# Peptides against a protein of PDB entry 6EJA, part 41

Target 1, 276 residues: chain A of PDB entry 6EJA
Amino acid sequence: VEYMPANPVRIAFVLVVHGRASRQLQRMFKAIYHKDHFYYIHVDKRSNYLHRQVLQVSRQYSNVRVTPWRMATIWGGASLLSTYLQSMRDLLEMTDWPWDFFINLSAADYPIRTNDQLVAFLSRYRDMNFLKSHGRDNARFIRKQGLDRLFLECDAHMWRLGDRRIPEGIAVDGGSDWFLLNRRFVEYVTFSTDDLVTKMKQFYSYTLLPAESFFHTVLENSPHCDTMVDNNLRITNWNRKLGCKCQYKHIVDWCGCSPNDFKPQDFHRFQQTARP

## One batch from the design tools (peptide; made by RFdiffusion4, then SolubleMPNN)

Design b1_p12_1_s2 (from b1_p12_1, 5 letters changed)
Fold by OpenDDE base, seed 2:
Parts: structure tokens; sequence; C-alpha cells
Structure b1_p12_1_s2 (fold): chain B 276 residues (1-276), chain A 12 residues (1-12)
């Protein structure tokens, strides 16, 4: 028996997609689709065929929209954060979509909860934000992530320009770039003009893999810091042996890892499991 | 192998 909340949360799912993986996207979409939630899809500027396909899907569902703007993003690029931030703003401006949580998804990161379980859980903890931290030495994390390095995204490349300092008074944190953020925090990130948000937006506009650290850092240093939960309620197909080959050195002046995409059959498996 | 791990990089 699943708990049925009196006021169930509604989720804005944000999908950032690229390439020609239309079938995978379709499968994932069908797996996560629910009439009570909202789906906002950004298609990479270069993925025109996929964009056309996604537009067709969006026309079939009233709770599915495609970003009217499109960015050309690269692995580890700062533009990914820009994509999320703009999506957040858009979603907040959609007065006809009363969402309570922002959730980003990819084929490499799947929610381990069923819809009912997820909704029940988030309804119970609707004032919390769910970000998974790296759980290791922060200094090492900073070095490994290149947070003390200045990057410029230009010409489909992340150029390492030099060294930089972490802003004073900021406790940097990070981890998974897959998160569950409540509307209140999204509002804060989007509309706050305080020094923290302003500085962090500027700082992370020149950051490699910004989504893995921006929201963590902002949250933990914000008035909303007490709302953080070190859990993103996801399973990531992480295979270091396969994913850590410095495969992006041609577009990024840094080495990094990538998770593997899940297979279609994995969706059923993951819905049957729960993470501690 | 299923984990919740950041995409941690390294310097060149």
Amino acid sequence: as target 1 above (276 residues)
Amino acid sequence: DLYEVPITGGDL
C-alpha cells in the first residue's frame, strides 16, 4: 500500500537531449510520463531532426513543451548550466504549469522510484532539495573538477585559460549533476539578486561541468542550506572502466568521466529497486 | 555497476 498524499506534488521534468537517440528518448519519455506532471524538453541546436521529432511529441500532450530557444552544448560546457537556468526561468513564468519540483533526467540517470513512490516521497518532503554530493575530500574534488581553473566555452570547446580562486566565503560542494529541486529554491536561484547567486552565476559561467557543483554550492551557502538532502533518488550506470578514458579531450581541456546509458530493459528493473 | 557518483575529471 502506497501513501497517497492529500496534495500531491507535481513535477517539472526537464530533459536536455541531443543527437539522434529518438527511440531511446521515446522509451524514456513513455516510462516517466504522467498526466499530472510537466515535461520541458531542450533539444540541442544542432539536433534538428530530433527537434522535429520532439516537437511532434509535444503537440500530442498538453503537458509537454519544447524550449523555443536552443543552445549548442558540449560535454562539460558551461552552456549546460545556462540551459538549466533558462529552463527554470521559463518554467517559473509558465503560470499554467503549477509544478512543485524541478527534476532533470537523462538516459544515463534513472529515478529508482515509481511515480507513485516518487510523488509520495516528494510530497512528504516538499520543502527539501535533493542533491547528491561527492562524499570525498573537497580539496581533491575541486582539483579534479577543475573548479580552480578558468574555462571559456567557445567554438564548441572548453578552453582552459588559467587559474582562478574560489570566491572567498564560499564553501564549494558538488557531485551528481542530477538533482531534484523544489520550486522555492528554483525561485531563489532564478530571481535572487543577492551576492551569492550573483557571484555564483558569474563564477560558474566559466566553469567546467558546472551543473555538478553550481546548485550544490549555491544551496549550501544560501538561506536554504538546511533544506539539502544528500540524495538524488537516482541510479546512475557508472562504469569507471568504460567511462573514464579522457574521451572528451578533443573538446575540453580537461579529462573527465561519463556514465553509460541504460538499456531499455533497465527501466523495469530500476523501478523495482529502492536506494537507501 | 550502478552508482551515484559525480562525473569527476582530472587534469591533463
Scores: peptide ipSAE 0.033, ipTM 0.714, DockQ to the pose 0.574; fails the geometry check
Fold by OpenDDE base, seed 5:
Structure b1_p12_1_s2 (fold): chain B 276 residues (1-276), chain A 12 residues (1-12)
Amino acid sequence: as target 1 above (276 residues)
Amino acid sequence: DLYEVPITGGDL
């Protein structure tokens, strides 16, 4: 349902980008930019040219900032979760940015709603968190994700060190690493000292593809579990035949898949397409 | 399927 909310939500968009995503970033930024939202951009430590470009943009817009810290992230690396968690902390400490939702974006996964539609929707459901689950056999998911394996990110590689047990009493879930989280849940994840958050942060610091499971798992086992919605309001250019070729073996001691980048034509088309 | 949930995990 689309309506004009009396108190529209404001969104903190978090973009994690590297050199090969320069054109995609420009397209994405232009498509999602609005003066009432906030944009926090992390540029990979190795992408200095892109960093300079993004800094120029941030100087032109008061609601665009670049992380003063930069990670050298790898596909599937635990450092990606660290990037999100640190970004969340930063955003919570920015008292001049009263955001209501945290949304991560890349060129591989686009919002399916216009800004007005998205704001209207989130304003209506401002107390909810939107995480898309895999919707399959959970045991198989655990095995395929390597959640029962211990990984160490070191020297631009994800080393598989051995087997591990999932903490007892924890219901593991996951799926899409693209999510929409409300500020309250982000506050919980960032500042809670309870056993759940503490243990999960430790557990996922040694996890492959942690962003696909961490927030799902924490949310579902937390006092905020009743706020979960199994939808992330996105379209992904997903073709497993093309994306599942163990192309990351040189980086990770595991096989994985990746979505395909959208072309400009696809971007415009999917922006107006409803998810079936 | 473009709308499939992007489970990226695979096998060894």
Scores: peptide ipSAE 0.048, ipTM 0.726, DockQ to the pose 0.569
Fold by OpenDDE base, seed 1:
Structure b1_p12_1_s2 (fold): chain B 276 residues (1-276), chain A 12 residues (1-12)
Amino acid sequence: as target 1 above (276 residues)
Amino acid sequence: DLYEVPITGGDL
């Protein structure tokens, strides 16, 4: 049994779901649900059946809500960042939900800690932000991510329009698009009018896989830079042999990788993973 | 310690 903090943090879990992921969502929800946390679910605009199912769940739990707006998201689309940013704004405007941390989840990336462990850990480090960096050559990262390329999301496609420059004076970073952000930083990202946030929002609105880099870059160049922890407390089921086949070239003018969904047989990895 | 995050992007 983990030590229970005197003032435990409350988490806003944001789930972005699409397609036929009903069973996956149910498993995820069951695994992460707690009465003291909050759950905000975005369902892809095209996934009407899933939306109806999620709405039914939201009606059963007072701490579960569904976004009234819905985006048509695609792999690598800039709209994913828009989804997160709008969700952050919504959550900040929900005065009846006093959350301390923002955490996004998918069926392909699970937390490695139990709820009690996670809460205890975050309560101890409530002033920190957890973003996992790529840990490699940054120039290579920029090239591979296509950050020096201009993309436009239109008609469910990411069109590559041409080359662009990385903004001067900005240290670009990125890695995992799964993160744990404290409320203070989310407030900064949402409401700041400084040049950094303004320029980065503009820059990343034309970026492929924006969520893998936006928050890292903003944080590291912001007054909150000292709050960064290079860890997202997650395990991702990566298998490059299966997930890196340029399978999305019909959707985006780029290639990429995707993680595999966790299966019951993968459960042992959750238990065997050491603390960060 | 967490696993290394792989780079997901790649040019055509």
Scores: peptide ipSAE 0.027, ipTM 0.684, DockQ to the pose 0.655
Fold by OpenDDE base, seed 3:
Structure b1_p12_1_s2 (fold): chain B 276 residues (1-276), chain A 12 residues (1-12)
Amino acid sequence: as target 1 above (276 residues)
Amino acid sequence: DLYEVPITGGDL
């Protein structure tokens, strides 16, 4: 018997998509779509074909919108964080979409719970934020992520400019760039003018893979730090042998890994899997 | 495993 909350949370799903993977997106969309949730889709500025396809979808569903602005994003680019931050602002300004949670999705990371389970869980813990940490040596994390390096996104490339120091008094953390954030924290990140948010936005505008660390770091150093849960309720299809071969050197002055896309059959399997 | 969150980055 599934628990049915009296006041179920409504989720704003943010999808950042690029390329020509319209069929893949369609499959994912069908897997995650529910009438009670909201879907806000950003299509890369260069992906005009996909944009046309996504627009067609958005016209068919009242709870699906496409960003009127489009950024040219690259792997590891700081602009990805900008995309999330702007989408958060947009979603907060959409008064007709009363969402309670922000969730970003990709084809490489799928929720491990059914919609009912997810909603029930988040409804019970609506005051919490779910960010999965790397769970390893933090110094190694900083080094491997290049957080102590200054990057500039320009001309579709992440240029490494030099070394930098981590701001004093900041406990840096990170891990998965897939997170579940409650509206209250999103409001804080979006509208706060405190030193933490201001400094971190500036710091991470020159950061490689910023989404893997920004929200973790801001949350843990914020007045909302007690709301953190070290879990993003997802299964990631990691295969380091395939994903860790420095395949992005042509666009970033750094080596990195990437998860593998899930196959359609994986969705059904993972929806039934409970995270330990 | 599928629940592992590996670090993405690596120096050149």
Scores: peptide ipSAE 0.036, ipTM 0.702, DockQ to the pose 0.683

Design b1_p12_1_s3 (from b1_p12_1, 5 letters changed)
Fold by OpenDDE base, seed 2:
Structure b1_p12_1_s3 (fold): chain B 276 residues (1-276), chain A 12 residues (1-12)
Amino acid sequence: as target 1 above (276 residues)
Amino acid sequence: DDYEVEITGGDL
């Protein structure tokens, strides 16, 4: 018997999609859709066909919206963080959507719980933020992520301009770019004018793969640091052999891995998998 | 539970 919360949390799911993978998106959407949650979808500026399809879907559901703005994002680009930050602001300004948690999703990283389980869990821990850290040597993480390097996203490329210093007094952390953030923390990130948020937004605007580190770093150095849970309740299909082959050197002046998408056949595993 | 998370980045 699962805990049934008296005041169940409502989730804002943010989907950042691109390309022509409409079928995959549809499958994922169907898998995660619930009437009590909210879905905010950003479609890459270049993906017009997909955008049209997503718009059609959004018109069918009152709790599904598409960003009126669209960014042209690239793998590892700083613009991905901008997309998340803007979507967060938008969601906070949607007074008719009383969401409690922000959750980003992709086909490569699925929640490991059913909706009921997820809602029950988050309702119990509604004051917590769920970010999974890399769990390794932090210095190595910094090096591998290129956090000590300055990047500029320009002309659909992440240009490595040189070296940079991590701001003093900041404990950098990171890991998974899939997270569950409570509304309060999202409000903090969105509206705070403190030195931390200001500096980190600036710092990460020139960062490779910013979503893998920004929220971790901000949270851990913020007044909300005690709300961090080192778990994102996700299953990520990592396959080093297939995913780590410097696939994006043509786009980014760096090497990186990519997780593999889950297939529909894998869905049954999500419901049966325990929280890591 | 603690588990190792794979990261994307790799140095050139």
Scores: peptide ipSAE 0.094, ipTM 0.730, DockQ to the pose 0.506
Fold by OpenDDE base, seed 5:
Structure b1_p12_1_s3 (fold): chain B 276 residues (1-276), chain A 12 residues (1-12)
Amino acid sequence: as target 1 above (276 residues)
Amino acid sequence: DDYEVEITGGDL
């Protein structure tokens, strides 16, 4: 018998999609859709056909909306963080959507729990934020992520402009760019005018792969630091042999890896039982 | 968690 919370959390799912993810989006949407949750979908500015399809879906479901703004995002680009931050602001301004958690999703990283399990778990730990850390040497992480390098996103390219210093007094962390954030922390990130949030937003606007580090770093250095849980309840389809070929060098002045999208035959992984 | 988190960042 699974525990049913008296006041179940409601989730705002944020989906960032582009044309090549059409099939994956449909599969994921069907897998995660529930009438009690909310779905906010950003479609890449260049994916007009997909945008029309998603708009059609949003008209059929009252709890599905599409961002009225659209960005042209690139792998590793700072614009991805901008997309998340703007979507967070939008979601906070939607007074008719009383969500408790922010969850981002892609076809490469799925929740490992059923809806009921996820809701039960988050309802129990509604004051926590779930960010998975890299769990390795932090100095190595900084170097590999290029956090000590200044990047500029321009003309669909991440230009490496030079070296930079990590801000003093900041403990940098990061790992998975798939996270579960409670509304309170999202409010803090969105509306706080303290030195931490202000400086980090500026710092990460010139950062490669910012979503893999921004929220970790802000949370751990914030008054909300005690709410961090080193887990994101995800299954990621990593295959470094296939995904680590410096395949993005044409758009980023850096080498990186990419997880693989899940295939239909991988669906069974979503049903496996795992403890956080 | 049975899954190890891999970082995306690579080499210069």
Scores: peptide ipSAE 0.071, ipTM 0.719, DockQ to the pose 0.586
Fold by OpenDDE base, seed 3:
Structure b1_p12_1_s3 (fold): chain B 276 residues (1-276), chain A 12 residues (1-12)
Amino acid sequence: as target 1 above (276 residues)
Amino acid sequence: DDYEVEITGGDL
């Protein structure tokens, strides 16, 4: 028996998709779709076929929209963060979509709760932000993520330009690039002109894999730091044996890993399991 | 229970 909140939270799901995986996207969409939530989909600028397919879906549902702007994103590119930030701004400007939480999703990372469980949980903790940290040595994290290196995204490549220093007074953190952020924090990230947000936006515009660290770092150093929960309510299929092949060196001047996609049946399986 | 979170970065 799940708690039924009197004022259930409504979720803005942001999907960043590319390629020609329309069938996979459709399956995921059906799995996560609910009439009370909102879905904002960015399709890579180069994925015209997929864009047409997604547009068709968006025309069928009033709570599904596609970004009118499209970026050409690459693995590990700083532009991914730009995509999220612009999506956040767009969503905040959509006055007809009263969402309470921002959630990003991919086929490689599934929610571990049913919709009812998720809504009940977030409704109870609507003032919290859910970011999962790496939980290891921070110095190692910085090194492995290349946070002390300067990158430039240009010509569909992440160029490593040289070394840089972490800004003084900033406690860097990161981990999963899948997060659940409440509207208040999204507003802060989007509209704040304080030194933290300004500096971090600048810093992370030259950062590899920025989504794995930006929001963690901003949150933990912000006035909203007490709202952090070290959990993103996700199950990610990590298999370093398979996912860590430095397969992206042709795109980025760095070695990286990638999670493995779950199968559709896995998504349903995990939603049925309550995580203690 | 919490699970281990892997990071994407892996140096050069």
Scores: peptide ipSAE 0.084, ipTM 0.731, DockQ to the pose 0.551
Fold by OpenDDE base, seed 4:
Structure b1_p12_1_s3 (fold): chain B 276 residues (1-276), chain A 12 residues (1-12)
Amino acid sequence: as target 1 above (276 residues)
Amino acid sequence: DDYEVEITGGDL
């Protein structure tokens, strides 16, 4: 018997999309759409056709909105974090959208639960934040992510400017850039003026792949640290042999991996199967 | 559920 919460959480899904993922986006949207949730879609500034398509969708559904601002994001760019942060602010300012959780998704990551299961689960753990850590050596993580390097996003490129130090007293963590954050923590990240949030926003504005570490690090070093759950309830199709080819050299002064997109047929299966 | 997550970053 599936648990039915008395006060089910409502989810704000944030989708950051670009033209190359049009079909994937459509599949994802169809898979995750529910009338009780909210969908806030950022379309890359360069993807005008997709933007028009998404706008059409947003006009058909009252719970679907498109960001009025658009960023030109690049792989690993700091602008991705900016996109999330601005989206969070926007969502918090949307008083007509009473969401309880912030969830970002891409075509490469799928929820491992049905909507009912997800809602039930999050309703039970509405005070928790779900961030999946890398699960490996932290020093290695820092090195691989280039967290000890200073990057500048400029002219559609992530320029490596030099070395930097991790701020003293900060325990850096990270992993998946797909997370489930409760409204309270999003509020904290968005509006807090404490040293942690301020410093981390500054620090990560010059960080490669910031979304894979920012929220982890902020959460774990914040007064909300006890709310962390090392699980993002996602399935990601990782194949390092295929995805780790340093294919982003043309846009970043670093190497990285890419997850593989799931086949549309896989999604329904994954909704009911937890990642091993 | 306990599973490891691969990271995106890689060394040059």
Scores: peptide ipSAE 0.053, ipTM 0.702, DockQ to the pose 0.522

Design b1_p12_1_s4 (from b1_p12_1, 4 letters changed)
Fold by OpenDDE base, seed 5:
Structure b1_p12_1_s4 (fold): chain B 276 residues (1-276), chain A 12 residues (1-12)
Amino acid sequence: as target 1 above (276 residues)
Amino acid sequence: DDYEVPITGGDL
C-alpha cells in the first residue's frame, strides 16, 4: 500500500565499498540519494583513491558522511559484521541524524521500490524488521554456511581452526545479508548487555559470512522476535552457476557464492519490478 | 581440498 505518511521515516543508508565499486557506487548513490535521508559510507582501508572521491562527495552534502575508521575487509570475513556494528553505533551516536531505519546496500543488490514507495511502506511498518531467510532445511544451512566451524580472520585470510558448537538454546537462522532494520532493534543490538547479544557478538566474531546470519539469529531469539518480516525488499542478480565456483578459496578456508553485479542496463528494470 | 559451499537463502 502506497500513501503519503504524516510522519515519514528517514533512512540511514550504509554503503560498504571498495575500489572495484567506484562506478557502481556513483550509480547507486545517485539512485538512492534524497535530502531527507542519511548516507554513511565505509571505504575499504586499501581503497585510498575511492576514499578521496567519497570524501569530496561528503563535503558537498550535509547528509553524507564517511567513516573516520576504515577496515580492510575480505570476502566472508568477520570484519564485515564489525563494520556494520560499528556503523550502527556511530549512527546512533549522531544525534543530529534522526534516522528510523538502517539499510545496507551494494551494487549487487537493489531496492525494488522507489523512494516514495519505500518510505511509505516503512512508515506503515516502522516497528518491523525485514530480514530474508533461506527458507530451507536449517541443518543444511548451518553446514553449508560453516556455522559449526570456527574461523579466524587474520592476515587477510579466514582461517578455519576447527569445529565448534552452536550455543545451546539458540535458534540459528539466516539468509540474505541485505536487511532493513528499525532503529529500535539497532539500539538493542548495539547497547544490550543481555546474554544473547553478548554471546552472539562473540560467536559471530569467529564466523564466516556473519552478516548472513547474525541479525537473523539475534532477532529471532530476542524480545524483538515478533517484529521479523521474512522479506528484504531487494532484487539480487543471482547466477549460481557462475557465482558458486569456490572462487574465494585463496582468501577463505571455505567455498562460497557471489551474486553478480548489476549492469547499468539492468537498473531500469528494478523500478518497475513487482514485489516478490 | 573440497569445502562446503555457503548458501545464500531468500535471494534467487
Scores: peptide ipSAE 0.031, ipTM 0.663, DockQ to the pose 0.093; fails the geometry check
Fold by OpenDDE base, seed 3:
Structure b1_p12_1_s4 (fold): chain B 276 residues (1-276), chain A 12 residues (1-12)
Amino acid sequence: as target 1 above (276 residues)
Amino acid sequence: DDYEVPITGGDL
């Protein structure tokens, strides 16, 4: 028996997609679709085929929209954060979509809870933000993420320009780039003009893999710091032996890893998995 | 060695 909240939260799912993986996206979409939630899809500017496919989906469902703007994103690019931030602004301006939580998704990361469980859980903890931290040595994290390095995204490449210092007084954190953020915090990130948000937006515009650290860092240093939960309610298909081959050196002056896509059968399995 | 939550970053 699942608890049914009196005022269930509604979720804005943001999907950032690229390439020609229309079938994969369709599978993901079918797995996560619910009539009570909202889906906002950004298609890479270069992925015209996929864009056409996604537009077809959006025309079939009233709670599915496609970003009218499209960015050319690269692995590890700072523009990914820009994509999220702009999508957040768009979603806040959509007065006809009363969402309570922002959730980003990819084909390589899947919610481990059923929709009912997820909604029940988030409805109970609607004032919290869910970001999973790396949970280890922060100094090592900074080094491995290249947070002490200055990057410039230009000409479909992340150029390493040199070294930089972490801003004084800022406690840097990060980990998973999959997060569950409540509307209040999204509003803060989007509209706040305080020094923290302003400084971090500037800092992370020159950051590699910014989504893995930006929201963690902003949240933990913000007046909303007490709302952080070290859990993103996700399961990711990680295989470092497969995914950590420095395969992105051609587009980034850095080495990195990538998660593996889930197979269709994995979705059914993970939907039934309860997180301790 | 890996973090509890895998991260994508790595130095050259």
Scores: peptide ipSAE 0.035, ipTM 0.711, DockQ to the pose 0.435
Fold by OpenDDE base, seed 1:
Formats: sequence, structure tokens, C-alpha cells
Structure b1_p12_1_s4 (fold): chain B 276 residues (1-276), chain A 12 residues (1-12)
Amino acid sequence: as target 1 above (276 residues)
Amino acid sequence: DDYEVPITGGDL
């Protein structure tokens, strides 16, 4: 049994799902569901069957909602960032959902803590933002991510249009696209009109794999830079030998990798905690 | 050579 804080944080979990992973989603949802948290689910525009299933779930729980808008997302697409940004805006406009942290989840990257541990930890560090950096040569990161290349998402494809410059005066950073962001920073990203946020939103609208770098870069160059913690509190089932085969060349003008999905037995960390 | 974080970015 973990220590329960006097004012426990409440988490908005954002799930971006697609395909035929209904059973997997159900298992994940069951594992992470708690009455004190909030769940906002985006279903790919092309995944109609999954959408219907998710809608059914959302009708059964008052703290589960489905995005009324749906994007056709692709691997590495700029639209993924748009999905997160719009979800953030939606969540901020939901006055009946007093969430403190924004957390995105997938079947390939899960929190390393139980719910109680996570809540206790975040309650202690509620003013911090958790983003894991690549931790190596930044120049190499820029090259590998194609940040110095201009991409356009169109017709379910990421087209490489040419080269571009990294904005001057901006310290680019990135790493994992799985993060834990506090409400204050989400508010800043969503509503700030300063040059940093404005320029970065524009820059990353033409960026491959934008979620792996956007929030890192914005945070580190913002007045909130001192709130960064280089940890996303996650474990990824990563095997580059299996996942790095340029398997996405048919949808993006770039090569990339994919992690392995977690198996049902991996959900024990969430299932060990009390649920409503 | 991999980064500390298993990023998805590669190259052409």
C-alpha cells in the first residue's frame, strides 16, 4: 500500500488508437481505469468499427470521452501532434474534468509505476513536466529525425519536400513521444501567443515524428524550462533488430522504427492497484 | 548506435 497524498493529482489519459486492436484496447483500458482519472480517446478516422466499440465504452463511464473529431493518422505524420494539441485544448475546455496531468498512452509504452505510485509521485512533483530526452549527440538526433527536412502530410503520406533550417535561437531537443505534462504547461502550449509557441507550432506542422521533439523543444526554450525532468516513467518493449526495417517507406519518405506491443501479462502493474 | 531513448527516427 502506497502513501496517499492529501491532495492527489488527477490524470487525463489520452489514448490515440487505430486499427483492429479492440481487445488490446479493452485490456489496457481495464488495467489503467480508475474513477478519479479521466480518459479521452481519439480513434483514427479510418477505424470505424473500433470507434463504435470505444463509443460504447464511453457511454458506460462518466469519466471516459471520445473525441468528436477524428484524424486520419499515419506513422510519423504531423497530424499526430495536431491530435495531441487539439486534445489538450478540448481537455482544458472541459471544466467538469479537473485534471492535473496530461499523459498519453499506447500499447507499446506503459508507465513503470502502479496507479497509486504514479499518483503519489506526481502529487509530490505536480509542478514538474516529465519528458525523456535522447541523451546523446543532438546534431545526430536532428539528422536522424529529419528535423532539418521539410515534410508535408497529404493523402495519407508524409512527403519530403526539401531541406529547411532549424529556427535560430532555438535549442532543439527530443526523445520519447510519451510524456507526462502538468496542466500549467499544457495551458501554456495551448493558449500562449508568444513567438516560441507560435513559431514552433508552425515549424512542427511540417515535421516528421513531431511528438518526439515538439514538447521537449517548447518546454526547454520556454519560461517553464526549469520544470523539466528527464524521465517519462515508462518502459518500452524495444527491439531495434526487429522494429527497424524501414517498414514505413510506403507511407513516409523516411525510415523509422517501431517498438513491440506489450502483452496482457504486462498489465500487472496497473491491475495490482485498487479500482472503482 | 542507439540513443538512450529508443527513438523511432531513422533515415532514408
Scores: peptide ipSAE 0.054, ipTM 0.734, DockQ to the pose 0.384
Fold by OpenDDE base, seed 4:
Structure b1_p12_1_s4 (fold): chain B 276 residues (1-276), chain A 12 residues (1-12)
Amino acid sequence: as target 1 above (276 residues)
Amino acid sequence: DDYEVPITGGDL
């Protein structure tokens, strides 16, 4: 039995999916669906079959919507951040969806809590933002992420154009690209015209793997910095031996790792354990 | 080369 808050938070789940994740998406959706939450699904522009499937689902549930716009995203592409930012704006403009938290998910990442546990937890910490940091040397992180490199997403490729400097006065951080952000911070990111948000949006529009660093960096340098919690309340099936083979060189001028898909039988145990 | 939270990025 979990604590039931008097004013439970409602979650906007944002799913960014592509065709190869159909089975995983179905499992994810079934696992996370609840009538009190909201689900906003972006289907890759190239995944038409999946799009049709997701549209069918959205017609069955009033709290499930599909983005009317679709981007062609690539691994590590700056467009992923654009997708999140646009989805955030959309969600903020949906006055009929009173969500309190923004949570992004993929087929390879699962919440570590049941719905009741998650809601109880977030309801208790509704003023906090949950971003998991890399937890190591930041300079190394910058190098590994290529944050000191300028990238351009063009023609389904992330082109490395050259070197760049991190803006002065900015403390860069990052880690997991899976986060739980409260509405207040999402509003800030979406609508703020301050120098920080403006510069960071520009900076990260030329950044590889921007979602792994943008929100961390903006949060930590913002007036909301005291709301950061170094936890994303989820698990990812990471196996670097298998996932770190520079398999994306054909689409990006960089190397990277990818998580492994979860098996259906693995999910149930995740709700009872912390991230391995 | 381990991070507390695995990250995607890697050097060429």
Scores: peptide ipSAE 0.049, ipTM 0.711, DockQ to the pose 0.435

